Peptides against a protein of PDB entry 3ZN8. Designs and how they scored, part 27

Target 1, 125 residues: chain A of PDB entry 3ZN8
Amino acid sequence: LEEYDKIQKKMEDVMEGKGKLTLRDVYAQIIALRKMGPLSKVLQHIPGLGIMLPTPSEDQLKIGEEKIRRWLAALNSMTYKELENPNIIDKSRMRRIAEGSGLEVEEVRELLEWYNNMNRLLKMV

## One batch from the design tools (peptide; made by RFdiffusion4, then SolubleMPNN)

Design b2_p13_1_s1 (from b2_p13_1, 6 letters changed)
Fold by OpenDDE base, seed 5:
Structure b2_p13_1_s1 (fold): chain B 125 residues (1-125), chain A 13 residues (1-13)
Amino acid sequence: as target 1 above (125 residues)
Amino acid sequence: KRSALLQLLSELL
């Protein structure tokens, strides 16, 4: 419970422009969500989501949960410096992360592109 | 409070 409140407060600070979203923050969120159970249970704990999103099919939930597991493997293969400052991840680091996680280099690139898009959106709000 | 986690999930899926 206390770990969830710390993550929520840090997300509020980032959304208010008082901080920068890092891949460490993304990692902490994925771990927090997984402690709530399968993605289906996580979605049930979000008030109003069942009104705004069509209830995902069981197959869509399985695909989403597999994507989360793959991204978690990539994040676990990153150094602390890479998690705090993902902009240092060059082609050599990206290949090492892919090899260490059992992922394709393109899957690691997709995670980094997602992170960059999130940081762009957070700067526009 | 819960909107930021929703935005991250909506972009992850």
Scores: peptide ipSAE 0.096, ipTM 0.669, DockQ to the pose 0.385
Fold by OpenDDE base, seed 3:
Structure b2_p13_1_s1 (fold): chain B 125 residues (1-125), chain A 13 residues (1-13)
Amino acid sequence: as target 1 above (125 residues)
Amino acid sequence: KRSALLQLLSELL
């Protein structure tokens, strides 16, 4: 609960232009969500998702759970400097993160692209 | 607003 409130306050600060969402915040959010249970239970607790998204199939939920595990492995292979400033992650750092996490470089790129898209959306809201 | 981050997470998963 306390960790979730810290994430919310930081999201509010970012929406007010008083801060930036980092990969540390993403990590903390994924951990907080996983404490609520499997992705299926997490999605049920998000107000409005069940109205805006079709109920994911059991196979889609399994794919989602695996992708979350892979992204956590990538995040665990990042330095604190990279987590706070993901824009410093060049091709060499991305390769190191992929090798350290047992992922393809493309999967690490996808996480970074997701993060960049998320920061763009948060500035529009 | 809480939904958009998690929604985009679910769309990219």
Scores: peptide ipSAE 0.086, ipTM 0.678, DockQ to the pose 0.388
Fold by OpenDDE base, seed 1:
Structure b2_p13_1_s1 (fold): chain B 125 residues (1-125), chain A 13 residues (1-13)
Amino acid sequence: as target 1 above (125 residues)
Amino acid sequence: KRSALLQLLSELL
């Protein structure tokens, strides 16, 4: 709970234009949510999400859990500098992260693209 | 309070 509240406050600060969302913030949030249980339980704990999203199928939940697992492997293979400033991740760094995580470079690129899109959306709020 | 990150994560997954 306390770690979740710190992450929520950080997210509020970012939405207010106070700072930047980093991959460290993303990592911490994913870990805090996973402590609440599987993705299915996490989604049930988000007020109003179950009203806006159709209840995911069991197969969609499995795909989502696998995607989270793969992205956590990538995040665990990043340096502190990369987590704090993902924009420094060049092709050489992406390859190292992919090799260290057992992922394809394309999957690391997908995570970074998702992060960039997320950080753009948070700046529009 | 809605985590925008969680909403967008749930839309991606």
Scores: peptide ipSAE 0.092, ipTM 0.683, DockQ to the pose 0.437
Fold by OpenDDE base, seed 2:
Structure b2_p13_1_s1 (fold): chain B 125 residues (1-125), chain A 13 residues (1-13)
Amino acid sequence: as target 1 above (125 residues)
Amino acid sequence: KRSALLQLLSELL
């Protein structure tokens, strides 16, 4: 509970323009969610998600769990400096992270693109 | 407000 509240408060601070979302924050959030159970149980605990999104199929949940697993592998292969400042991740760093995580460079790029899009959206709210 | 990151995770997954 306390780790989740810290992540929520940091997300609120980012939404208020008082901070920047980092990949460390993303990592901490994924770990906190995984402590609540599988993605299916996590999604059920998100108020309004079941109203806005159709209940994911079992296959969609499996794809989601696998993608989370892959992103955690990428995040575990990042340095502390990269997690705090993802903008320093160049093509050479992406390749190293991909090799260290057993992922394609494209999958690491997708994670970084997602992070950049997320951090842009959080600054507009 | 509390689910925006999770909602966007769920939309990308």
Scores: peptide ipSAE 0.090, ipTM 0.679, DockQ to the pose 0.452

Design b2_p13_1_s2 (from b2_p13_1, 8 letters changed)
Fold by OpenDDE base, seed 3:
Structure b2_p13_1_s2 (fold): chain B 125 residues (1-125), chain A 13 residues (1-13)
Amino acid sequence: as target 1 above (125 residues)
Amino acid sequence: KKSALLQLLSDLL
C-alpha cells in the first residue's frame, strides 16, 4: 500500500509538471502492479477501466503478461544512469541491453518508443 | 485519479 501511494503521488507530481517520468518510475510501477497479482487481477481492480476498454481475452492477457516479463528483463539489464535518463541509450547500449536480457534489439526499441510516447502524452495533460 | 501509465499499459495490450 505505501509503495503504491508513493508511486501515485509521484505520478500526480509528474502530471502536474513537477517532475519527469523515468524508466525507474516505470519499473517501480510494474513491480508494484505485479505484487497485486497477475495482469488479469490488476486490470479488474482498476475502477472504470472495464467501462472504457473491452475486457481483454484470456489470450490477450497471456500475451500482455509475457510482454511485461520481457520489458522487466530489459529494465533489469539497464544501468541506473540509463533508467534515469533513457535518452542516453544509443545503438550500442540497446544491443548490450538486448544481449543481457535475451531479447531482440527491436523489443528494446519498442520499450523505449513506448516510454517516449508516454512522456509526450503526460506533457499534453 | 486514473493512472495514465496503467491506461497506456492497457492500450499496449
Scores: peptide ipSAE 0.092, ipTM 0.683, DockQ to the pose 0.406
Fold by OpenDDE base, seed 5:
Formats: sequence, C-alpha cells, structure tokens
Structure b2_p13_1_s2 (fold): chain B 125 residues (1-125), chain A 13 residues (1-13)
Amino acid sequence: as target 1 above (125 residues)
Amino acid sequence: KKSALLQLLSDLL
C-alpha cells in the first residue's frame, strides 16, 4: 500500500507538469501493481475500471500477464541511464536490450513508442 | 492485445 501511494503521488506530480515520466517510473509502477497479485486482482483495485471495461476473459488476462512479463524483461535489460533518459536508446542499444531480454527488436521498439506516446499525451494535459 | 496494458497505464495516469 505505502509504495503504491508514493508511486501514485509521483504520477500525479508528473501529470501536474511538476515532473517527467521516465521508464524508471513505469517500471516502479508495474512492480507495485504486480505486488497486488495477478492482473485480475490489479484490475479489481482500479476505481471506475470495473464500470468502464467489460470483465476481461481468462485468455485476455493471460495475454496481458505475458505482455507485462515481456516489458519487464526489456526494462530489466536497460541501464539506469536508459531508464532515466529513454531518448538515448539508439538502434545498437535496442538490439542489446532485445538480446538481453530474449525479445524481438520490434517489441523493444513498441515499448519505446508507447512511452513516447504517453509523454506526448502528458504534454497536452 | 496491446490495448489492455496501454489502457491500464493510461487510466493510472
């Protein structure tokens, strides 16, 4: 609970334009959510999500859990400098991260594209 | 498939 509340507060500060979202922040949040249990339990603890989203099928939950595992493998293969400043990740770094995580380079690119899209949205709010 | 984690992280932001 306390670690989750600290991460939420940091995300609120980033949303208020008081900070920058990094992949370190994303990593910390994914770890905090996983401490609450499987994705099914995590979804139950998000206020309003049970009203706006249909209850995911067991197969959808398994796919979501696999995607989380794959993104954590990529994040665990990043250096501290890359987690703090993902914009330094060039093609050589992406290949190293992919090889170290057992992922395709395209999957690492998808994570970085997602992060870039989140930072664009945060600048529009 | 990419949408659920994107939606989770977009709802937490």
Scores: peptide ipSAE 0.083, ipTM 0.669, DockQ to the pose 0.146
Fold by OpenDDE base, seed 1:
Structure b2_p13_1_s2 (fold): chain B 125 residues (1-125), chain A 13 residues (1-13)
Amino acid sequence: as target 1 above (125 residues)
Amino acid sequence: KKSALLQLLSDLL
């Protein structure tokens, strides 16, 4: 509970423009959510998500859980400096992360693109 | 309060 509240507060501070979202924050949040159970249980605990999204099929939940697992492998293969400042991740770093995580370079690129899109959205709030 | 990160994870999945 306390770790979750710290992550939520940090996310609120970032949404209020009081901070910057890092991949370390992403990692911490994914871990906190996984402590609540599988993705299906996590989605059920988000008020209004089950109203806005059709209940994902069991196959969609499996795909989602696998994608989270793969992204965690990528995040675990990053240096502290990369997690704090993902913009330093060049093609060489991205290849190293992919090799260290057993992922395609394209999957690491997708994670970084998602993070960049997230930061753009948080700046528009 | 909605985790904006989770909402965007769900939008990407």
Scores: peptide ipSAE 0.095, ipTM 0.686, DockQ to the pose 0.426
Fold by OpenDDE base, seed 2:
Structure b2_p13_1_s2 (fold): chain B 125 residues (1-125), chain A 13 residues (1-13)
Amino acid sequence: as target 1 above (125 residues)
Amino acid sequence: KKSALLQLLSDLL
């Protein structure tokens, strides 16, 4: 509970323009959510998601759990400097992260694109 | 309070 509350507070500070979301923050949040249980239980704890999204099929939940596992593998293959400053990740770093995580370079690129889009949205609030 | 990261994870999945 306390780690989750710290991560939520840091995300609130980022949404208030008082901070920057890093991939370390993403990693810490994914780990905190996984302590709540499988993706199905995590989604049930998001107020209003069950109204905005149809209840995911069991197959969609399996795909989602696999995606989270793959992103955790990529994050575990990053250096501390990359986690704190993802903008330094060039094509050479992406290839190293992909090789170290057993992923395609495209999957690492997708994670970085998602992170960049997330930071853009958090700056607009 | 809604986790914005969880919402966007759910939008990406």
Scores: peptide ipSAE 0.099, ipTM 0.687, DockQ to the pose 0.432

Design b2_p13_1_s3 (from b2_p13_1, 7 letters changed)
Fold by OpenDDE base, seed 4:
Structure b2_p13_1_s3 (fold): chain B 125 residues (1-125), chain A 13 residues (1-13)
Amino acid sequence: as target 1 above (125 residues)
Amino acid sequence: RRSALLRLLSELL
């Protein structure tokens, strides 16, 4: 619970322009979610999701769970410097992360693109 | 306040 509250506060601070979202923050959030159980259980704990989103199909839950697993593998293969400053991740670093995580380079690129898009969105709020 | 985790998850899916 305390780790979750710290992550929520960090996200609020980033939305207020008081901080930068890092891949370390993303990692910590995914881990906090995983402590609640599988994605299906996590979604059940989100009030109002069942009103705003159609109940995900079992196949959508499996796809989401696999994507979380893959992104965790990529994040676990990153150095502390890369997690804090994802912009230093060049083609050589992406390949190393992919090889170390058992992912395609494109999947590591997708994670970085998602992070960059998220960080742009948070700067506009 | 409830939307940040939901946004991360909705963009993760």
Scores: peptide ipSAE 0.100, ipTM 0.669, DockQ to the pose 0.374
Fold by OpenDDE base, seed 1:
Structure b2_p13_1_s3 (fold): chain B 125 residues (1-125), chain A 13 residues (1-13)
Amino acid sequence: as target 1 above (125 residues)
Amino acid sequence: RRSALLRLLSELL
């Protein structure tokens, strides 16, 4: 709970323009959620998500869980400097992260694109 | 407090 509250406060600070979302913040949030169980159980514990989103099929939950697993592998293959400043991740770093995580470079690129989109959205709210 | 990251993750997954 305390780790979750710290991450929530960090997200609030980023939305207020008082901070930057990092991949370390993303990693910490994913880990905090994983302590609640698999994605299916996590989604059940989010009030109002099942009202705003169609109930994911079992196959969609499996795909989402696998995507989280792959992204965690990529994040675990990053350096502290890369997690704090993802913008330093060039083609050479992406390839190293992909090789270290057993992912395609395209999957690492997708994670970074998602992070960049997320960080833009949080600055617009 | 609704986790903004969770909502955005759930929109992408």
Scores: peptide ipSAE 0.090, ipTM 0.675, DockQ to the pose 0.376
Fold by OpenDDE base, seed 5:
Structure b2_p13_1_s3 (fold): chain B 125 residues (1-125), chain A 13 residues (1-13)
Amino acid sequence: as target 1 above (125 residues)
Amino acid sequence: RRSALLRLLSELL
């Protein structure tokens, strides 16, 4: 509960332009959600999600859980400096992260692209 | 407070 409230407050500060979302914040959020159980249980605990999103199939939940697992492996292979400042991640760093996580370099690029898109969206709200 | 987590999750999926 306490870690969840810290992440919520940081997201509020980022939306107000008082901060920047980092991959460290993304990591902490994924871990806080995983403490509630598998993705299926996490989604059941989010009020209003079942009204706004169609109930995911069991296969969609498995795909989503595998994607989360892969992104956690990438995040665990990053340095603290990279987690705080993802914009320093060049091609050499991406390759190292991919090799260390057992991912393709393209999957690491997808995570970084998602992070960049998320930061753009949070600044427009 | 709940809308920002829902956005992050909806884009993660």
Scores: peptide ipSAE 0.093, ipTM 0.665, DockQ to the pose 0.385
Fold by OpenDDE base, seed 3:
Structure b2_p13_1_s3 (fold): chain B 125 residues (1-125), chain A 13 residues (1-13)
Amino acid sequence: as target 1 above (125 residues)
Amino acid sequence: RRSALLRLLSELL
């Protein structure tokens, strides 16, 4: 609960222009969510999601949990400096992170693209 | 407000 409230406050600070979302914040969030149990239990705790999204199939939940595991492997292969400032991650750093995590470079690129899209969205609200 | 990032995670899965 306390870790989740810290992440919410950080998102509010970013929306107010008082900060930026980092990959460290993303890591802390994924860990906080995993403490709540399987992705199915996490989705049940999101108000209004069950009204806006069809209930995911068991196979979609398994795919989602695997994607979260892969992203955690990538995040665990990043340096503290990269987690705090993902904009320094060049092609050489992406390759090192991919090799260290057992991922394709494309999967690391997808995580970084998602992060960039989140930061853009949070600045527009 | 609690739903936005988890909703965006669910749209990416």
Scores: peptide ipSAE 0.087, ipTM 0.667, DockQ to the pose 0.435

Design b2_p13_1_s4 (from b2_p13_1, 5 letters changed)
Fold by OpenDDE base, seed 2:
Structure b2_p13_1_s4 (fold): chain B 125 residues (1-125), chain A 13 residues (1-13)
Amino acid sequence: as target 1 above (125 residues)
Amino acid sequence: RRAELLRLLAELL
């Protein structure tokens, strides 16, 4: 609970233009959500999301959980400087992170693209 | 090998 409230407050501060979302924040969020239970339980606890999104199939939940596990492996292979400032991650850094995590470079690129899209959305709301 | 390891270490700092 307390770790989740800290993450929510940080997301609010970012939406208010008082900060930026980092990959460290993404990591902390994933860990906090995993402490609450499987992705299925987490999605059920988000007010309004369960009404607006079709209930994902059990197979879609498994795919999502595996994707999160792979992203955690990538995040664990990043330096503190990369986690705090993901825009420094060039092609050489992406390859190092991929090799260190046992992932394809494309999977690391997808994580960074997702982060960039999320950080853009949070600045527009 | 040694030069690559030194590059990787420099990227970690």
Scores: peptide ipSAE 0.090, ipTM 0.622, DockQ to the pose 0.020
Fold by OpenDDE base, seed 4:
Structure b2_p13_1_s4 (fold): chain B 125 residues (1-125), chain A 13 residues (1-13)
Amino acid sequence: as target 1 above (125 residues)
Amino acid sequence: RRAELLRLLAELL
């Protein structure tokens, strides 16, 4: 609970322009969500999601959990400097992270693209 | 090989 409230406050601060989202913040968010249980249980705790989204199929849940696992492997293969400042991640760093996590470079690129898109959206609100 | 390993180590610090 307390870790989740810290992450929510961090998201609010970023929306107010009082900081930036980092991959460390993303890591903390994923870990906090994983403490609630499998993705199926996490989705059950989001009010209104069950009204706006069809209940994910078991296969969609498995795909989502595998993607989270892969992103955690990538994040665990990043340095503190990379987590705090993801824009320093060049092609060489991406390859190292991919090799260290057992992922394709494209999967690491997808995580970074998702982060960049999320950080752009948070700056527009 | 040795120079690449040293580069990888320097990137991890």
Scores: peptide ipSAE 0.058, ipTM 0.591, DockQ to the pose 0.020
Fold by OpenDDE base, seed 5:
Structure b2_p13_1_s4 (fold): chain B 125 residues (1-125), chain A 13 residues (1-13)
Amino acid sequence: as target 1 above (125 residues)
Amino acid sequence: RRAELLRLLAELL
């Protein structure tokens, strides 16, 4: 509960333009959601999502959970400065993160692109 | 090897 309320407040602060979503915030969110159980249980706890999205197949849930595990490995391979300021992650840093996490550079790029897209969306609301 | 280690350490700071 308390960790979830902190994340909601941070999301509200970002939507109000009072803050920036960081990869540290993303990490905290992923960890908090994972404490609620498998991705299937997490999706059931998101208000309105169960009405707008068909229940994902078990295979789609497994793919999503594996992707989240890989993204956590990448996040765990980032420095504090990179987590707070992901825009400093150049090609050299991205390669280091990939090598340190056992991921392809493309998977690290996909995480960063997702983060950038999320920040763009949060600024349009 | 030493120069790469120093580079990696500088990237961690």
Scores: peptide ipSAE 0.064, ipTM 0.593, DockQ to the pose 0.020
Fold by OpenDDE base, seed 1:
Parts: C-alpha cells; structure tokens; sequence
Structure b2_p13_1_s4 (fold): chain B 125 residues (1-125), chain A 13 residues (1-13)
C-alpha cells in the first residue's frame, strides 16, 4: 500500500509537470504490483480495468507474467544513470543490457518504447 | 580490445 501511494503521487507530480517518469519509477511500480499477487489479482485491483477489458485467459496471464520477469531482468541490468535518464540508452547500452539480462535487443527496445509512450501519455493528461 | 573493454567499463559508471 505505502509504496503504491508513493508511485501514485509520483505519477500525479509528473501529470502536474513537477517531474518526469523514470525507469526507476517503472521498476518500483512493477514491484508494488507484484506484491499485490499474480497479474490476475493485480488487474482486479485496478479500478475500471476489470470492467473494460475481457478477463485475460490463463495463457495470456502466463505470457504477461513472463514479460514482467523479462522487463525486471532488463531493469536490473541498467545503471542508476540509465534508470534516472533512459534517453541516454543508445545502441551500445541496449546491447549491454540485453546481454546482461539474457534478452534480445528488440525486447529492450520494446521496454524503452513502452516507457516513452507512457511518459508522453502522462504529459498529455 | 582494451579500448572496447574500457568503453564498456565507462558505460557501467
């Protein structure tokens, strides 16, 4: 609960233009969500998400949990400087992160693209 | 080889 409230406040501060979303904030959010239980239970705790989305199949939940594990491996392979300022992650850094996490460079690129899209959305609200 | 290792180490700092 307390870690989730800190993340919500950070998201509000970003929406108010008082800050930026970082990959450290993303990491903290993933960890907080995992403390709520399996992805199936997490989705039930997000207001409006369980009403607008079809209940994911067991296979979709397994795929989602695997993607979360892979993204955590990538985040754990980043430097503090990269986590605080993901825009410094070039092709060399992406390759190092991929090698250190056992991922393809494309999977690291997908995480960074997701981050960039999320950070754009938070600035438009 | 040595310059590339030093670059990789500098990327970790």
Amino acid sequence: as target 1 above (125 residues)
Amino acid sequence: RRAELLRLLAELL
Scores: peptide ipSAE 0.030, ipTM 0.557, DockQ to the pose 0.020

Design b2_p13_2_s1 (from b2_p13_2, 9 letters changed)
Fold by OpenDDE base, seed 4:
Structure b2_p13_2_s1 (fold): chain B 125 residues (1-125), chain A 13 residues (1-13)
Amino acid sequence: as target 1 above (125 residues)
Amino acid sequence: SELEQQLLSLLLS
């Protein structure tokens, strides 16, 4: 998909230190990937992933799809400023996001931690 | 978790 290609290029630029990954980028990437079909189909488009990571079971795929759905709910409950600069998300904002998305605060924290970890990895590349 | 690693890989691909 054209949208997927655009997001992929941006991700590559970020990995090369030419940009910064935001939650807006994460959101766009998730949406673009979902347009490709189920998570199982998306994973098939990732070269080498099957070699480096174990192939998920059907149950794991379902869990993954649910997690993506929940994270999208969280992202949809964030403000533009939060999406652009997730570092501003404090405990109060996390609680608001959780309440707005119907999630537990811990799940919002999990998303943010995942994002932070990804940013750390991107900076190392 | 393995799921998180998979999601990370998806976004890094």
Scores: peptide ipSAE 0.097, ipTM 0.672, DockQ to the pose 0.385
Fold by OpenDDE base, seed 3:
Structure b2_p13_2_s1 (fold): chain B 125 residues (1-125), chain A 13 residues (1-13)
Amino acid sequence: as target 1 above (125 residues)
Amino acid sequence: SELEQQLLSLLLS
C-alpha cells in the first residue's frame, strides 16, 4: 500500500525520456487511462485511434478492462528495481509477484511478454 | 498519445 503511493509519486515526478519504455512507464500510462474512465470511454478520446485500429467489440473491451485490472495488481506487486528493469524478473520473482497479486504465474509471464512486444513495436514507430 | 494507442492496441489484441 505504501509502496503504491511511493511509486505513484515517483512516476509523477520523473518519467523516462523518449526512446525507452519501462514497466514504470506502463504503470503510469495505465493509471492515466483509468482516470479517464472506463476503457470504452477512453478509446473514444484517443485521436486517430479509429483510423489506425478497428473498432473493438464490446467483448474485447470487457476483456481489456479485466486485463488492465489484473496487470495493475501484478505491477503493484513489483519492486522498483523490477519496474525499472523488467529483464531481472526470473522465475522466483515471477512466482512472488503472482502470489502477491493473486494471479497465475502464466499471467505474469503474459504481462512481461506484452511489455517486450510493446518495446519492439515502439522502436518501429 | 502514441504510447496510449500502442498500449491499447496490444491490450485488445
Scores: peptide ipSAE 0.098, ipTM 0.668, DockQ to the pose 0.131
Fold by OpenDDE base, seed 1:
Parts: structure tokens; sequence; C-alpha cells
Structure b2_p13_2_s1 (fold): chain B 125 residues (1-125), chain A 13 residues (1-13)
């Protein structure tokens, strides 16, 4: 998976303080991971993940798949500028994204919060 | 959430 490798390299650069993770990067990585199959298969392809996290139930996997699908819809409704710099996404933009993706505004906010948490984690490494 | 943790782990793998 060349795309996955590219994203991994970007992630490494971010972890080393040489770059910034954007929602475009997130989007690309999610797509790359999904090419390996459903979430259940994706998890199986990640060595050590089963040790770090409890094995999710079938229901949890379904919920996860649905969440990913919904987040992808949100990401698909974002502009290039928003994907590259999510910090510009204000309430008006969130509402537009939510409407365009068929999501609640809170779900878009959740995605952004997750992204922020991800960046925070990466900066700590 | 657990889902977020899983996604974080996936992206950081």
Amino acid sequence: as target 1 above (125 residues)
Amino acid sequence: SELEQQLLSLLLS
C-alpha cells in the first residue's frame, strides 16, 4: 500500500516535529486502511494492536464502520482549505459540512475534536 | 471513546 506508506512517513515526520497532520492526511490514511478491507480486517493487519486494545465485538466493529463512513462523508464535504487547516472551521462551516454530509453538527464537532486530540498526541511523541 | 482510541491506534500504527 503505497498510499499507506506515504501517510506513515508523514506521520513519522509529524512525530519528529517536521510536519503537521491535517485532515487530508487523516482522510488519505483512512482510505488507505479501508483498502485492506472492513475494520475487522484492518485491525487484524496491525501487529500488536490486539495487545494494546481489547478485541472489539462484532457490534463494536459495525459501529466503528458506520462512524468511519459518517466521518468520511464529513471529510468529503470539506473544502481543500478546511482539510489542510481544520482550525478555520467555525460554526458556520461546521453547519455547512453537517448539512452536506447528512450529519449532526455535533458529529462534525466530534471529528474535529478527535483530530485535535490526535495532533496533541503526536506532538507529545 | 473506545472508537476514538481504536482509530488513534490505527493511525499511529
Scores: peptide ipSAE 0.097, ipTM 0.673, DockQ to the pose 0.397
Fold by OpenDDE base, seed 5:
Structure b2_p13_2_s1 (fold): chain B 125 residues (1-125), chain A 13 residues (1-13)
Amino acid sequence: as target 1 above (125 residues)
Amino acid sequence: SELEQQLLSLLLS
């Protein structure tokens, strides 16, 4: 609960101050979530907000945990400039990040696409 | 994915 509140406060700071979400912010939030424990525990603290997500099975939770680990690996392979301004990440940078993190380029692209979608939604709110 | 939806929900909550 405490970590969840921290994440919310951080998000408010981003919205009120910078008005722009960066991958650095994403990284911080993921780390905060992990401090709450396994994904199963984290999900218990997320309000439904009308999103009908069924209770995930143990196998689904494991898959989710692995995805989080992979995204963290990608983020850990980015430079500070890339984390602060992800739009500079071109194909060459993406390939470097993938190689450094042991991921496929498509996995890095997926993370960036998710980030872009988040920013689009935030601009519409 | 479910993970993406959860992260989105958390960020926008």
Scores: peptide ipSAE 0.099, ipTM 0.670, DockQ to the pose 0.404

Design b2_p13_2_s2 (from b2_p13_2, 8 letters changed)
Fold by OpenDDE base, seed 3:
Structure b2_p13_2_s2 (fold): chain B 125 residues (1-125), chain A 13 residues (1-13)
Amino acid sequence: as target 1 above (125 residues)
Amino acid sequence: SELEEALLKLLLA
């Protein structure tokens, strides 16, 4: 499908961009990590993580994996403009994203809150 | 949360 190919090319171009952390970057990173396998396996491949963070239980890993899946659904329902500049996401956009992803609005809000917290933390480094 | 910290480390790795 011609339209599908165009979308894919646009996505690839967007992923090649660099700058401050955006939801586009989050999306790309999650996809890359998922290619490595389940969250449990991914965490095992990060040197020093076990020293810096408590080892999560199996239940915690399952919860985390499900959370990632849900967030991916939300991210897949966002426009490129929203991914690049999440601050434009208002209540109306959140509702649309929630409906498109099959999530509750509160779950979408949680993702955005997490992203904002991440940016704050990065600025402190 | 622990999950947030883990995700942070994953993104920075």
Scores: peptide ipSAE 0.105, ipTM 0.667, DockQ to the pose 0.390
Fold by OpenDDE base, seed 4:
Structure b2_p13_2_s2 (fold): chain B 125 residues (1-125), chain A 13 residues (1-13)
Amino acid sequence: as target 1 above (125 residues)
Amino acid sequence: SELEEALLKLLLA
């Protein structure tokens, strides 16, 4: 809970423009959330989420869990510099990460795209 | 995707 709170506070700071979101932050947040249990359980702890997002089926949750595991594999294959400064991840680095994590390059790209989109959103706030 | 939205909500909540 303490770790989660720290990450949440940092996220709030980012939302207020007091910092930037890194993949390290993403990784930490995912790990913190994973400690709460399965994705379904985690989602239940988010007030109002049920209003914003439909409740996923068990199969969808399983797929989601697998996706998270795959993303974590990618993150675990990144260097500290890459996690702290994801914008340095070029095609060469992306390929290395993919190979190291046993993922397709497209999967790594998807993670980075998601991160970029989220970071853009945070910067807009 | 729903997963992306969920993750976004998790991170932004």
Scores: peptide ipSAE 0.119, ipTM 0.671, DockQ to the pose 0.421
Fold by OpenDDE base, seed 2:
Structure b2_p13_2_s2 (fold): chain B 125 residues (1-125), chain A 13 residues (1-13)
Amino acid sequence: as target 1 above (125 residues)
Amino acid sequence: SELEEALLKLLLA
């Protein structure tokens, strides 16, 4: 809970334009939230927060959990500098991260694209 | 995607 509170405070700062979301923040948030249980339970604790998600099927939940595990593997394969400054990750770094995590380069690119979009959205709030 | 939306909710929680 203590780590979660720290992450939430930073997220609030980002939303207020007082900070920048990094992949380290993303990693910490995922780890903290996973302590609440599987994705299904986590989603149950977040009923609102804007867009409403339909009730996911068991298969959808499994796919989501697997994707999260893959992204965590990628994050665990990044250097501290990359986690703090994801914009420095070029094709060479993506390939290294992919190889280290057992993922395809396209999956690493997908994570980075998601991060960029997420960071932009948070700055718009 | 549904996953992206879920992760968005997680970050904003």
Scores: peptide ipSAE 0.116, ipTM 0.669, DockQ to the pose 0.408
Fold by OpenDDE base, seed 1:
Structure b2_p13_2_s2 (fold): chain B 125 residues (1-125), chain A 13 residues (1-13)
Amino acid sequence: as target 1 above (125 residues)
Amino acid sequence: SELEEALLKLLLA
């Protein structure tokens, strides 16, 4: 749980505008959360989540787990520079990442879009 | 997506 606490502190700093969220941070957070168990167990530890989102079915959880694995594969295929500054990821880099991770380019794009949306949200806080 | 929302909540929790 030590790693989790460290990441949580980092995320708090980001939310307070004291830092910038990178894909490295995202990667670390996902790994830390996965140590808590499968997605179903992780979600159970988040207060209020069950109220805000409908309880996912078993099939939905499996799909979610698979998607997380795919995103992790993409992240593992990125360079340190890309993880620290995802904005440098152009079409060529995105294609390389997709090929290296066995994903479609669109899946990599989805991850990047999610990240961008996350950053925008954090800046609004 | 629901997954994206879940991940968002995980990161912000």
Scores: peptide ipSAE 0.117, ipTM 0.672, DockQ to the pose 0.426

